# Peptides against a protein of PDB entry 6B4J: the designs that were tried, part 17

Target 1, 315 residues: chain A of PDB entry 6B4J
Amino acid sequence: DITMQWYQQLQDASMQCVLTFEGLTNSKDSQAKKIKMDLQKAATIPVSQISTIAGSKLKEIFDKIHSLLSGKPVQSGGRSVSVTLNPQGLDFVQYKLAEKFVKQGEEEVASHHEAAFPIAVVASGIWELHPRVGDLILAHLHKKCPYSVPFYPTFKEGMALEDYQRMLGYQVKDSKVEQQDNFLKRMSGMIRLYAAIIQLRWPYGNRQEIHPHGLNHGWRWLAQILNMEPLSDVTATLLFDFLEVCGNALMKQYQVQFWKMLILIKEDYFPRIEAITSSGQMGSFIRLKQFLEKCLQHKDIPVPKGFLTSSFWRS

## One batch from the design tools (peptide; made by RFdiffusion4, then SolubleMPNN)

Design b1_p10_2_s4 (from b1_p10_2, 5 letters changed)
Fold by OpenDDE base, seed 4:
Structure b1_p10_2_s4 (fold): chain B 315 residues (1-315), chain A 10 residues (1-10)
Amino acid sequence: as target 1 above (315 residues)
Amino acid sequence: SEMQELLNSV
């Protein structure tokens, strides 16, 4: 399976990255520990500062991240920090930065869907300039949300239940599995972030270049989802999340083909979702139904709430 | 096209 090979390749690359900077992370030297912490803060704090407040502030954050990744010193916590402070500094920063982007999907976007767009546009812009960060974003995303690949992990013989739950994307702490609502909330946030990334370009970059991970991957994602048996509650939830965020962009890009896809979803795939939907899961089902019906009726997919407008970039 | 092929695979 090509999709699973791709998944595994990204995971392997991520693992190799971790091994590359293990000297920095496992060092008992006080100076190395200090450098590690400074680099970690420099990589992650700017991402946490991303907001919908002003385009100018977003540009400053982008420039800071790009400067750090470019080997330039940046100010962090009152200190001058550079990836050149340690031979593994760049690999470590790229990994932690990518991890933080995905974490913002998991946490911030999960709680505030509109946050997907400013985070995604920065991530896309950084990915364009630093492809390795993009690969690591995918690796982190796929590990936390296998539905972003997409694939639905299956229980295998000899597998511990907790390990299976973790493979499905659940958090398991002290032998307690995460509640379903929290699980879906986190998965939704990550899918929404992904759906935003694949459609957004940093406006101050070279827009003549092809998007490093563009809407063609969105089309692929949909095709793969539709070729899979639906998973109870999960498929209805994430399909809605994906279409709400990037459906308008897909419509504009693929036009007639997109509408054919949407009709197939409504007529052929949606009944399969219905067949596995319990009475307790009707919320996600109804939401998807209403969305599909509205879009088909109006022959339009609305621009998602929180989409960055020209006025945002002028602020 | 690749996109058409993917659509046809649905």
Scores: peptide ipSAE 0.026, ipTM 0.705, DockQ to the pose 0.277
Fold by OpenDDE base, seed 2:
Structure b1_p10_2_s4 (fold): chain B 315 residues (1-315), chain A 10 residues (1-10)
Amino acid sequence: as target 1 above (315 residues)
Amino acid sequence: SEMQELLNSV
């Protein structure tokens, strides 16, 4: 399976990255520890500062991240920090930066859906300039949300239940698995972030170039989802999340083909979702239903709430 | 699958 091969390749690359900077992360040297912490802060704090408030602030954040990845010194925590402070600094920063982007999907976007867009546009722009960061974003995303690949992890003989739950994307702490609502909320955030990334371009980059991970991957994702058996509650939730965020962009890009797909979703796939939906899961089901019906009725998918407008970039 | 055909059409 090409999809699974791609998944595995990304995971392997991520693992190799971790091994590469192991010397930095495992060092007991006081100076190395300090460098590690400084680099970690420099990589992650700017991402946490991303907001929907002003385009100018977003540009500053982008420039800071790009400078750091380019080997230039940046100010972080009142100190000058550079990836050149350690031979493994760049690999470490790329990994932690990518991890933080995904974490913002998992946490910030999960709680505030509109946050997907400013985070995604920065991630997309950084990905364009730093492809390795993009690969690591995918690796982190796929690991935390296998549904973003998409694939459904299978239970293997001898596997601990907790390990299987983690493979499915659940958080397990102190032998307690997270509640289903929290799980779905986190998955939703990550899918929404992904759906935003694949459609957004950094406006100050070379937009004449092809998107490094564009809408064709969104089309692929939909096709793969539709070729899979639906999962109870999960499929209805994530399909809605995806379409709400990038449906308008897909409609514009694929036009007639998109509408054919949407009809197939409504007529062929939706009944399959219905068949596995329990009374307690009707919320996600109804939400997807209403969305599909409205879109088909109006022959339009609305621009998602929080989509970045020209006025945002002038602010 | 029909979905795969749609994918291939892109």
Scores: peptide ipSAE 0.024, ipTM 0.708, DockQ to the pose 0.625
Fold by OpenDDE base, seed 5:
Structure b1_p10_2_s4 (fold): chain B 315 residues (1-315), chain A 10 residues (1-10)
Amino acid sequence: as target 1 above (315 residues)
Amino acid sequence: SEMQELLNSV
């Protein structure tokens, strides 16, 4: 189907990108190795420095990332670093940058949900200026969290169990699969980051242009999820995460149609989730139910905690 | 599906 084709196209593009900079990554030359490490640090450290502290600091980080992607030298680790240091430098940096954004969803946002917004606004702004980075963000996101597509990977005959677990988004190390709570935490972080990206625009860009991956993709995501069979614990968890982060934005954008969708979730989809929810998994289901009931009762979706305000940008 | 119809309505 069209969704799987899109998924595969992004994965293919990501794979081709890796092949393009293979010379840099596989080089045993000391200088090339040094350049690789410098470029990797230059691409990833600024992203790790993103915080909710001050808008001015966020702008500095954005400018540094954009400068690097634009072929300008940037300071990293006390050295001047540029993608021009190697012919494959730009492709490598774009890939590593995109990977790092998704990793921040997986780690930082997973632990601190409010971190989704400053990370997302930088990612959105960079995506607007560097579309290839956006495609690579999607590729990394989809690979780590197939539920962001969304699709549910299926076990195929002859597949190793560990490979199937990895396809589902689980980490498997030393033949040990991660615990369900850690898995859901990581998936939640990535979904929350995605939900933030699709609604945020970098305030210092040309906002008259269309969002490179806007709320229409959020609507698509919801529609696709609701047209799929629910997964135990996963669906209730991620649907809540998504709606908590971007429900307000979707409400503002789609108005009556949004409320029709919420009613559909309550009346038609909840029973389906409940039917596959065990007694030990009721927590996620109850949380989603209570959220939707509150929203429907009040006829409002609250602005998510951590949403960036004008005061943030003045700091 | 009903959701697909909603998607198409926007």
Scores: peptide ipSAE 0.025, ipTM 0.713, DockQ to the pose 0.668
Fold by OpenDDE base, seed 3:
Structure b1_p10_2_s4 (fold): chain B 315 residues (1-315), chain A 10 residues (1-10)
Amino acid sequence: as target 1 above (315 residues)
Amino acid sequence: SEMQELLNSV
């Protein structure tokens, strides 16, 4: 399976990255600990500052992240911080930065769907300049949300239930599994972020180049989802999230083929979702139904709320 | 499958 090979390759790369900076992570030296904390803050704080408020602020954040990844000193917590402070600094920062982008998906975007776009455009722009960060974003995303690959993890003989739950993307704390609504909320945030990344380009970059992980991956994702058996509540939720965020972009890119796919979803795949939907899960089902019906009726996919306009970049 | 055909068209 090519998809699973791709998944495993990214996970292996992520694991190798962790091994590369283990010296920094495991060091008991006070200076190394300080450097680690400074680098971690320098990598993650700018991402947390991303907002929908102003394009100028977003540019400043982007420039700061790019500077850090380029080996330039940046100000963080009142200190000058550089990845050159430790031989493993760059690998560590790339890993933590990628992790933070995905975390913003599962937290910020989960709570505020419109936040997907400013986060995604920064992530896309950084990915264009720093491909390794992009690979690590995918690795983190796939690990937390296997549905972003997509695949459904299977229970293996001898596996602990908690480990299986974690593989499915659930948080398990003190032997308590996350509630389904919270789980779906986090998964939705990550899928929405991903759907935004694949369609957005940093406006101040070289747009003549091919998107490092563009809409073709969105098409692949949809195709793969439709070739899988639907999962109760999950498929209806995430399919809606994905189409709401990037459906307009896919429509513009793939035109007739997109509409054929949307019809296929409505006529062939949707009944399969219905067949596995319980009365308690009708909310996600109805939402997807209404979305599909509206889009097919109007022959249009609306631009998602929060989509970045020219006025945003002039702010 | 219908979806495979669509995928192959892109």
Scores: peptide ipSAE 0.026, ipTM 0.717, DockQ to the pose 0.725

Design b1_p10_3_s1 (from b1_p10_3, 3 letters changed)
Fold by OpenDDE base, seed 3:
Structure b1_p10_3_s1 (fold): chain B 315 residues (1-315), chain A 10 residues (1-10)
Amino acid sequence: as target 1 above (315 residues)
Amino acid sequence: VPPVYFPLPE
């Protein structure tokens, strides 16, 4: 399976990255610990500062992240921080930065869907300049949200239930699995972030180049989802999230092919979702239904709320 | 760029 090979390759690369900077992370030396913390803060704080408020602030954040990844010193916590402070510094920062982008999907976007766009445009721009960060974003995303690949983890003989739950993307703390609503909320945030990344380009880069992980991956994702059996509540939720965020972009890019896909979803796949939807899960189902019907009726998919406009970049 | 054709699921 090509998809699973791709998944495994990214996970292996991520694992190798962790092994590479293990010396930094496991060091008992006080200076190494300080460097680690400084680098971690320098990598993650700028991402946390991403907001929908002003394009100028977003540019400042982007420039700071890019500078850090380029080996330049940046100010963080009142100190000058550089990846050159440790031989494993760059690998560590790339890993932690990628992890933080995915965490923002999991947390910020999950709670505020509009936040997907400013986070995604920064992530896309950084990915364009630093491909390894992009691979690590995918690795983190796939690990936390296997539905972003997409694939459904299977229970294997001898596996602990908690480990299987974690593989499915659930958080398990103190032998308690998270509630389904919280799980879906987090998965939604990550899918929305991904759907935003694949369509956005940093406006101050060389836009003539091919997107490092563009809309073709969105098409692939949809095709793969449709070739899989639907999961109760999950499929309806995430399919809606994905189409709401990137449906307009896919429509513009793929035209007639996109509409054929949407019709296939409505006519063939949607009944399969319905068949596995319980009365308690009708909310996600109805939402997807209404979205599909509206789009097909109007022959249009609206631009998603929070999409960055030219006025944003002039602010 | 011509749209990359991915076949629809059968």
Scores: peptide ipSAE 0.035, ipTM 0.648, DockQ to the pose 0.110
Fold by OpenDDE base, seed 5:
Structure b1_p10_3_s1 (fold): chain B 315 residues (1-315), chain A 10 residues (1-10)
Amino acid sequence: as target 1 above (315 residues)
Amino acid sequence: VPPVYFPLPE
């Protein structure tokens, strides 16, 4: 399975990255600990500052992240911080930065769907300049949300239930599994972030180059989902999230092919979702139904709420 | 640029 091979390759690369900076993370030296914390803050705080408020602020954040990844000193916590402070600093920062982008998906985007776009455009722009960060974003995303690959993890003999739940993307704390609504909320945020990344380009970069992980991956994702049995509540939820965020972009890119795909979803796949949907899960089902019917009736998919416009970049 | 083709699901 090519998809699973790709998944595993990214996970292996992520694991190897962790091993590479283990010296920095496990150091007992006070100076090394200080450097680690400074680098971690420098990598993550700018991402947390991403907002829908102003394009100028977003550019400042982007420039700061790019400067850090380029080995330039940046101001963080009132101190000058550089990845050159430790031989493992760059690998550590790339990993933590990628992790933070995905965390913003599962937290910020989960709560505020429109936040997907400013986060995604920064992530996309950084990915263009720093491909390893992009690979690590995928690795973190895939691990937290296997549905972003997509695949459904299977229970294996001898596996602990909690480990299986974690593989499915659930948080398990103190032997208590996350509530389904919170789980779906986090998964939605990550899928929405992914759907935004694959369609957005940083406007101040070299847009002559191909997108490092573009809409072709969105098409692939849909194709793969449709080749899988639907999962109760999850498929209806995430398919809606994905189409709401990137459906307009897919429509523009793939035109007639996209409409054929959407018809296939409505006529062939949607009944399969219906067949596994319980009365308690009708919310996600009805939302997807209404979305598909509206799009097919109007022969249009609306631009998603929060999509970045020229006016945003002039602010 | 022509869209990248992926086969539709069977």
Scores: peptide ipSAE 0.033, ipTM 0.652, DockQ to the pose 0.109
Fold by OpenDDE base, seed 2:
Structure b1_p10_3_s1 (fold): chain B 315 residues (1-315), chain A 10 residues (1-10)
Amino acid sequence: as target 1 above (315 residues)
Amino acid sequence: VPPVYFPLPE
């Protein structure tokens, strides 16, 4: 399976990255610990500062992240920080930055769907300039949300239940599995972030170049989902999230072919979702139904709420 | 069930 090979390659690359900077992360030296913490803060704080407030602030954040990744010194916590402070500094920063982008999907976007767009446009722009960060974003995303690949992890003989639950994307703390609603909320946030990344380009970059991970991956994702058996509540939830965020972009890009796919979803795939939907899961089902019916009736998919406009970039 | 292939536009 080509998809699973790709998944595994990304995970292997991520693991190799971790191994590369183990000297930095496991060091008992006080100076190394200080450098680690400074680099971690420099990589993550700018991402946490991303907001929907002003385009100018977003540009400043982007420039700071890019400067850090380019080996330039940046100010963080009142100190000058550079990846050149340690031979493993760049790998560590790339990994932590990518991890933080995915965490913002998992946390911020999960709670505030509109936050997907400013986070995604920065992530896309950084990915364009720093491909390794993009690969690490995918690795982190796929690990936390296998449905973003998409694939369904399988239980293997001898596997602990908790490990299987974690593979499915659940958080397990103190032998307690996460509630389904919280799980779906986090998965939704990550899918929405992904759906935003694949359609957005940093406006101050060279937009004539091909998107490093563009809408063709969105098309692939939909095609793969449709070739999989639906999961109870999960499929209806994430399919809606994906289409709400990037459906308009896919429609504009693929035109008639997209509408053929949407019809297939409504006519062939949606009944399969219905067949596995319990009475307690009707919320996600109804939401997807209403979305599909509205889009097909109007022959249009609305621009998602929170989509960045020209006025945002002038602020 | 054979996978449904959705080709990308040229």
Scores: peptide ipSAE 0.033, ipTM 0.720, DockQ to the pose 0.551
Fold by OpenDDE base, seed 4:
Structure b1_p10_3_s1 (fold): chain B 315 residues (1-315), chain A 10 residues (1-10)
Amino acid sequence: as target 1 above (315 residues)
Amino acid sequence: VPPVYFPLPE
């Protein structure tokens, strides 16, 4: 399976990255620990500062992240910080930065869907300049949300239930599994972030170049989902999230092909979702139904709420 | 730019 090979390749690359900076991570030396903490803050704080307030502020954040990844010193916590402070500094920063982007999907976007767009445009722009960060974003995303690949992890013989739950993307703490609503909320945030990344380009980059992970991956995702058996509640939720965020972009890009796919979703795939939907899961089902019906009726998919306009970039 | 052709899911 080519999809699973791709998944595993990204996970292996991520694991190798962790091994590469193990010396920095495991060091007991006071100076090394200080460098680690400074680099971690320099990588993650700018991402947490991303907001919808002003395009100019977003540009400042982008420039700071790019400078850090380029080996230039940046100010963080009142200190000058550079990846050159340690031979493993760049690998560590790339990994932590990618992890933080996915975490913002998991937390910030999960709670505030509109936050997907400013986070995604920065992530896309950084990915364009630093492909390794993009691969690590995918690795973190796929690990936390296997539905972003997409695949459904299966229970294997001898596997502990908790390990299976974690593979499915659930958080398990003190032998207590995460509640379904919280799980779906986190998965939604990550899918929405991904759907935003694949359609957005940093406006101050070379837009003549091909998007490093563009809408063709959105098409692939939909195709793969439609060729899988639906999962109760999960499929209806995430399919809606994905289409709400990137459906307009897919419509513009693929036109007639997109509408054929949307009809296929409504006529062939949606009944399969309905067949596995319980009375307690009707919320996600109804939301997807109404979205599909509205889009097909109007022959249009609305621009998602929070989409960055020209006025944002002039602020 | 012409749309990129992708086959529909089976």
Scores: peptide ipSAE 0.029, ipTM 0.649, DockQ to the pose 0.127

Design b1_p10_3_s2 (from b1_p10_3, 3 letters changed)
Fold by OpenDDE base, seed 4:
Structure b1_p10_3_s2 (fold): chain B 315 residues (1-315), chain A 10 residues (1-10)
Amino acid sequence: as target 1 above (315 residues)
Amino acid sequence: VPPVYFPLPP
């Protein structure tokens, strides 16, 4: 399976990255610990500062992240910080930055769906300039949300239930599994972030170049989902999330082909979702139904709420 | 630019 090979390759690359900077992370030296902490803050704090307030502020954040990744010194916590402070500094920063982007999907976007767009446009722009960060974003995303690949992990013989739950993307703490609503909320946030990344380009970059991970991956994702058996509650939830965020972009890009796919979803795939939907899961099902019906009726998919306008970039 | 052709899923 090519998809699973791709998944595994990204996980292996991520694991190799961790091994590469292990000297920095496991060092007991006081200076190394200080450098690690400074680099971690420099990588993650700018991402946490991303907001919908002003395009100019977003540009400042982008420039700071790009400067850090380019080996330039940046101010963080009142200190000058550079990846050159340690031979493993760049790998560490790339990994932590990618991890933080995915975490913002898991947390911030999960709670505030509109936050997907400013985070995604920065992530896309950084990915364009730093492809390794993009690969690491995918690795982190796929690990936390296997549905973003997509694949549905299966229970294997001899597997502990908790390990299976974690593979599915659930958080398990003190032998207590995460509640379904919280799980779906986190998965939704990550899918929405991904759906935003694949359609957005940093406006101050070279937009004539091909998107490093563009809408063709959105088409692939949909195609793979439709070729899989639906998963109870999960498929209806995430399919809606994905289409709400990037459906308009896919419509514009693929036009007639997109509408054929949407009809296929409504007529052929949706009944399969219905067949596995329990009475307690009707919320996600109904939401997807209403979305599909509205889009097909109006022959349009709305621009998602929070989409960055020209006025945002002028602020 | 013409849209990139992708086959529909079966």
Scores: peptide ipSAE 0.028, ipTM 0.643, DockQ to the pose 0.128
Fold by OpenDDE base, seed 2:
Structure b1_p10_3_s2 (fold): chain B 315 residues (1-315), chain A 10 residues (1-10)
Amino acid sequence: as target 1 above (315 residues)
Amino acid sequence: VPPVYFPLPP
């Protein structure tokens, strides 16, 4: 399976990255620990500062992240920080930055769906300039949300239940598995972030270049989902999330082909979702139903709430 | 179920 091979390659690359900076992360030296913490803060704090407030602020954040990745010193926590402070600094920062982007999907976007867009546009822009960060974003995203690949992890003989639950994307702490609602909320956030990344370009970059991970990956994702058996509650939830965020962009890009796919979803795939939906899961099902019906009736998919407008970039 | 393939536009 080509998809699984690609997934495994991403995970292997991510693991190799971790091994590469192990000296920095495991160092007992006081100076190394300080550098590690400074680099970690420099990589993650700017991402946490991303907001929907002003385009100018977003640009400042982008510039700071780009400067850091470019080996330039940046101010963080009142200190000058550079990846050149340690030979493993760049790899560490790239990894932690990518991890933080995905974490913002998992946490911030999960709670505030509109936050997907400013986070995604920064991530996309950084990805254009720093492809390794993009690969690491995918690695983190796909590991936390296998449904973003998409694939369904399988239980193997001898596997601990908790490990299987983690493979499915659940958090397991102190032998307690995450509640389904929280799980779906986190998965939704990550899918929404992904759906935003694949359609957005940093407006101050060279937009004539090909998107490093564009809408063709969204098309592939939909096609793959449709070739998979639906999962109870999960499929209805994530399919809605994906279409709500990037459906308009896919419609504009693929036009008639997109509508053919949407009809297929409504006529062939949706009944399969219905067949596995319990009475307690009707919320996600009904939401998807209403969305599909509305879109097909109006022959339009609305621009998602939170989509960045020209006025945002002038602020 | 046979796979459904949606080609990308050229």
Scores: peptide ipSAE 0.029, ipTM 0.688, DockQ to the pose 0.593
Fold by OpenDDE base, seed 5:
Structure b1_p10_3_s2 (fold): chain B 315 residues (1-315), chain A 10 residues (1-10)
Amino acid sequence: as target 1 above (315 residues)
Amino acid sequence: VPPVYFPLPP
């Protein structure tokens, strides 16, 4: 399976990255620990500062992240920090940065859907300049949200239930599995972030270049989802999230082909979702149904709320 | 990593 091979390759690359900077992360030296913490803060704090408030602030954040990844010193916590402070600093920062982008999907976007766009445009722009960060974003995303690949992890003989739950994307702490609503909320955030990344380009970059992970991956994602059996509650939820965020972009890109896909979803895939939807899970199903019916009736998919406009970049 | 080619559905 080509999809699973791709998944595994990204996971292997991520694991190899972790091994590469293990010396930095496992060091008992006080100076090394300080450098590690400074680098971690320098990588993650700017991402946490991403907001929908002003394009100028977003540019400052982007420039800071790019400077850090480029080996330039940046100010963080009142200190000058550079990846050159340790031979493993760059790999560590790339990994932690990628992890933080996915965490913002998991947390910030999950709670505030409109936050997907400013986070995604920074992630996309950084990905263009630093492809390894993009690969690591995918690796983190795929691991936390296998539905972003998409694939459904299977229970294997001898596997602990908790490990299987974690593979499915659930958080398990103190032998307590995450509640379904919280799980779906986090998955939604990550899918929405992904759907935003694949359609957005950093406006101050070389836009003549091909998007490093563009809408063709969105089309692939939809195709793969439709070729899979639906999962109870999960499929209806994430399909809605994905289409709400990138449906307009897909419509513009694929036009008639996109509408054929939506018709296929309505006519062929909806009955399959319905068949596995319990009475208690009808909310997600109804939401998807209403969305698709509205889009098909109006022959339009609205621009998602929070989409970045020219006015945002002038602020 | 070589780009994984995913065929566009018809």
Scores: peptide ipSAE 0.021, ipTM 0.615, DockQ to the pose 0.107
Fold by OpenDDE base, seed 3:
Structure b1_p10_3_s2 (fold): chain B 315 residues (1-315), chain A 10 residues (1-10)
Amino acid sequence: as target 1 above (315 residues)
Amino acid sequence: VPPVYFPLPP
């Protein structure tokens, strides 16, 4: 399976990255520990500062991240920090930065859907300049949300239940599995972030170049989802999340093909979702239904709430 | 950019 090969290649690359900076992470040296902490903060704090407030602030954050990845010193915690402070510094920062972007999907976007767009445009712009960060974003995303690939992890003989639950994307702490609503909320955030990344370009970059991970991956994702059996509650939730965020962009890009896909979803796939939907899961089902019906009726997909406008970039 | 066609599932 080509999709699973791609998934595994990204995971292998991520694991190799971890091995490359193991010396930094496992060091007992006080100076190495300090460098690690400084680099971790320098990589992650700017991402946490991303907001919907002003385009100028977003540019400052982008420039800081790019500077760090370019080997330039940046100010963090009142200190000058550079990836050159350790031979493994760049690999470590790229990994932690990518991890943080995905965490913002998992946490910030999960709670505030509109936050997907400013986070995504920074991630997209950084990915364009630093492809390895993009690969690591995918690796982290795929590991936390296998539905972003998409694939459904299977239980294997001899596997611990908790390990299987983790493979499905659940958090398991102290032998307690995460509640379904919280799980879906986190998955939604990550899918929404991904859907935003694939459509957004950093406005101050070379937009003549192809998107490093563009809407063609969105089309692929939809096609793959439709070729899979629906999962109870999960499919209805994430399909809605994806279409709400990038449906307008897909419509503009793929035109008639997009509408054929949407009709296929409504006429063929939606009944399959209905068949596996319990009474307690009707919320996600109804939401998807209403969205599809409205879009087909109006022959339009609305621009998502929080989409970055020209006025945002002038602020 | 012309849209890349991916076949829809049957």
Scores: peptide ipSAE 0.028, ipTM 0.640, DockQ to the pose 0.088

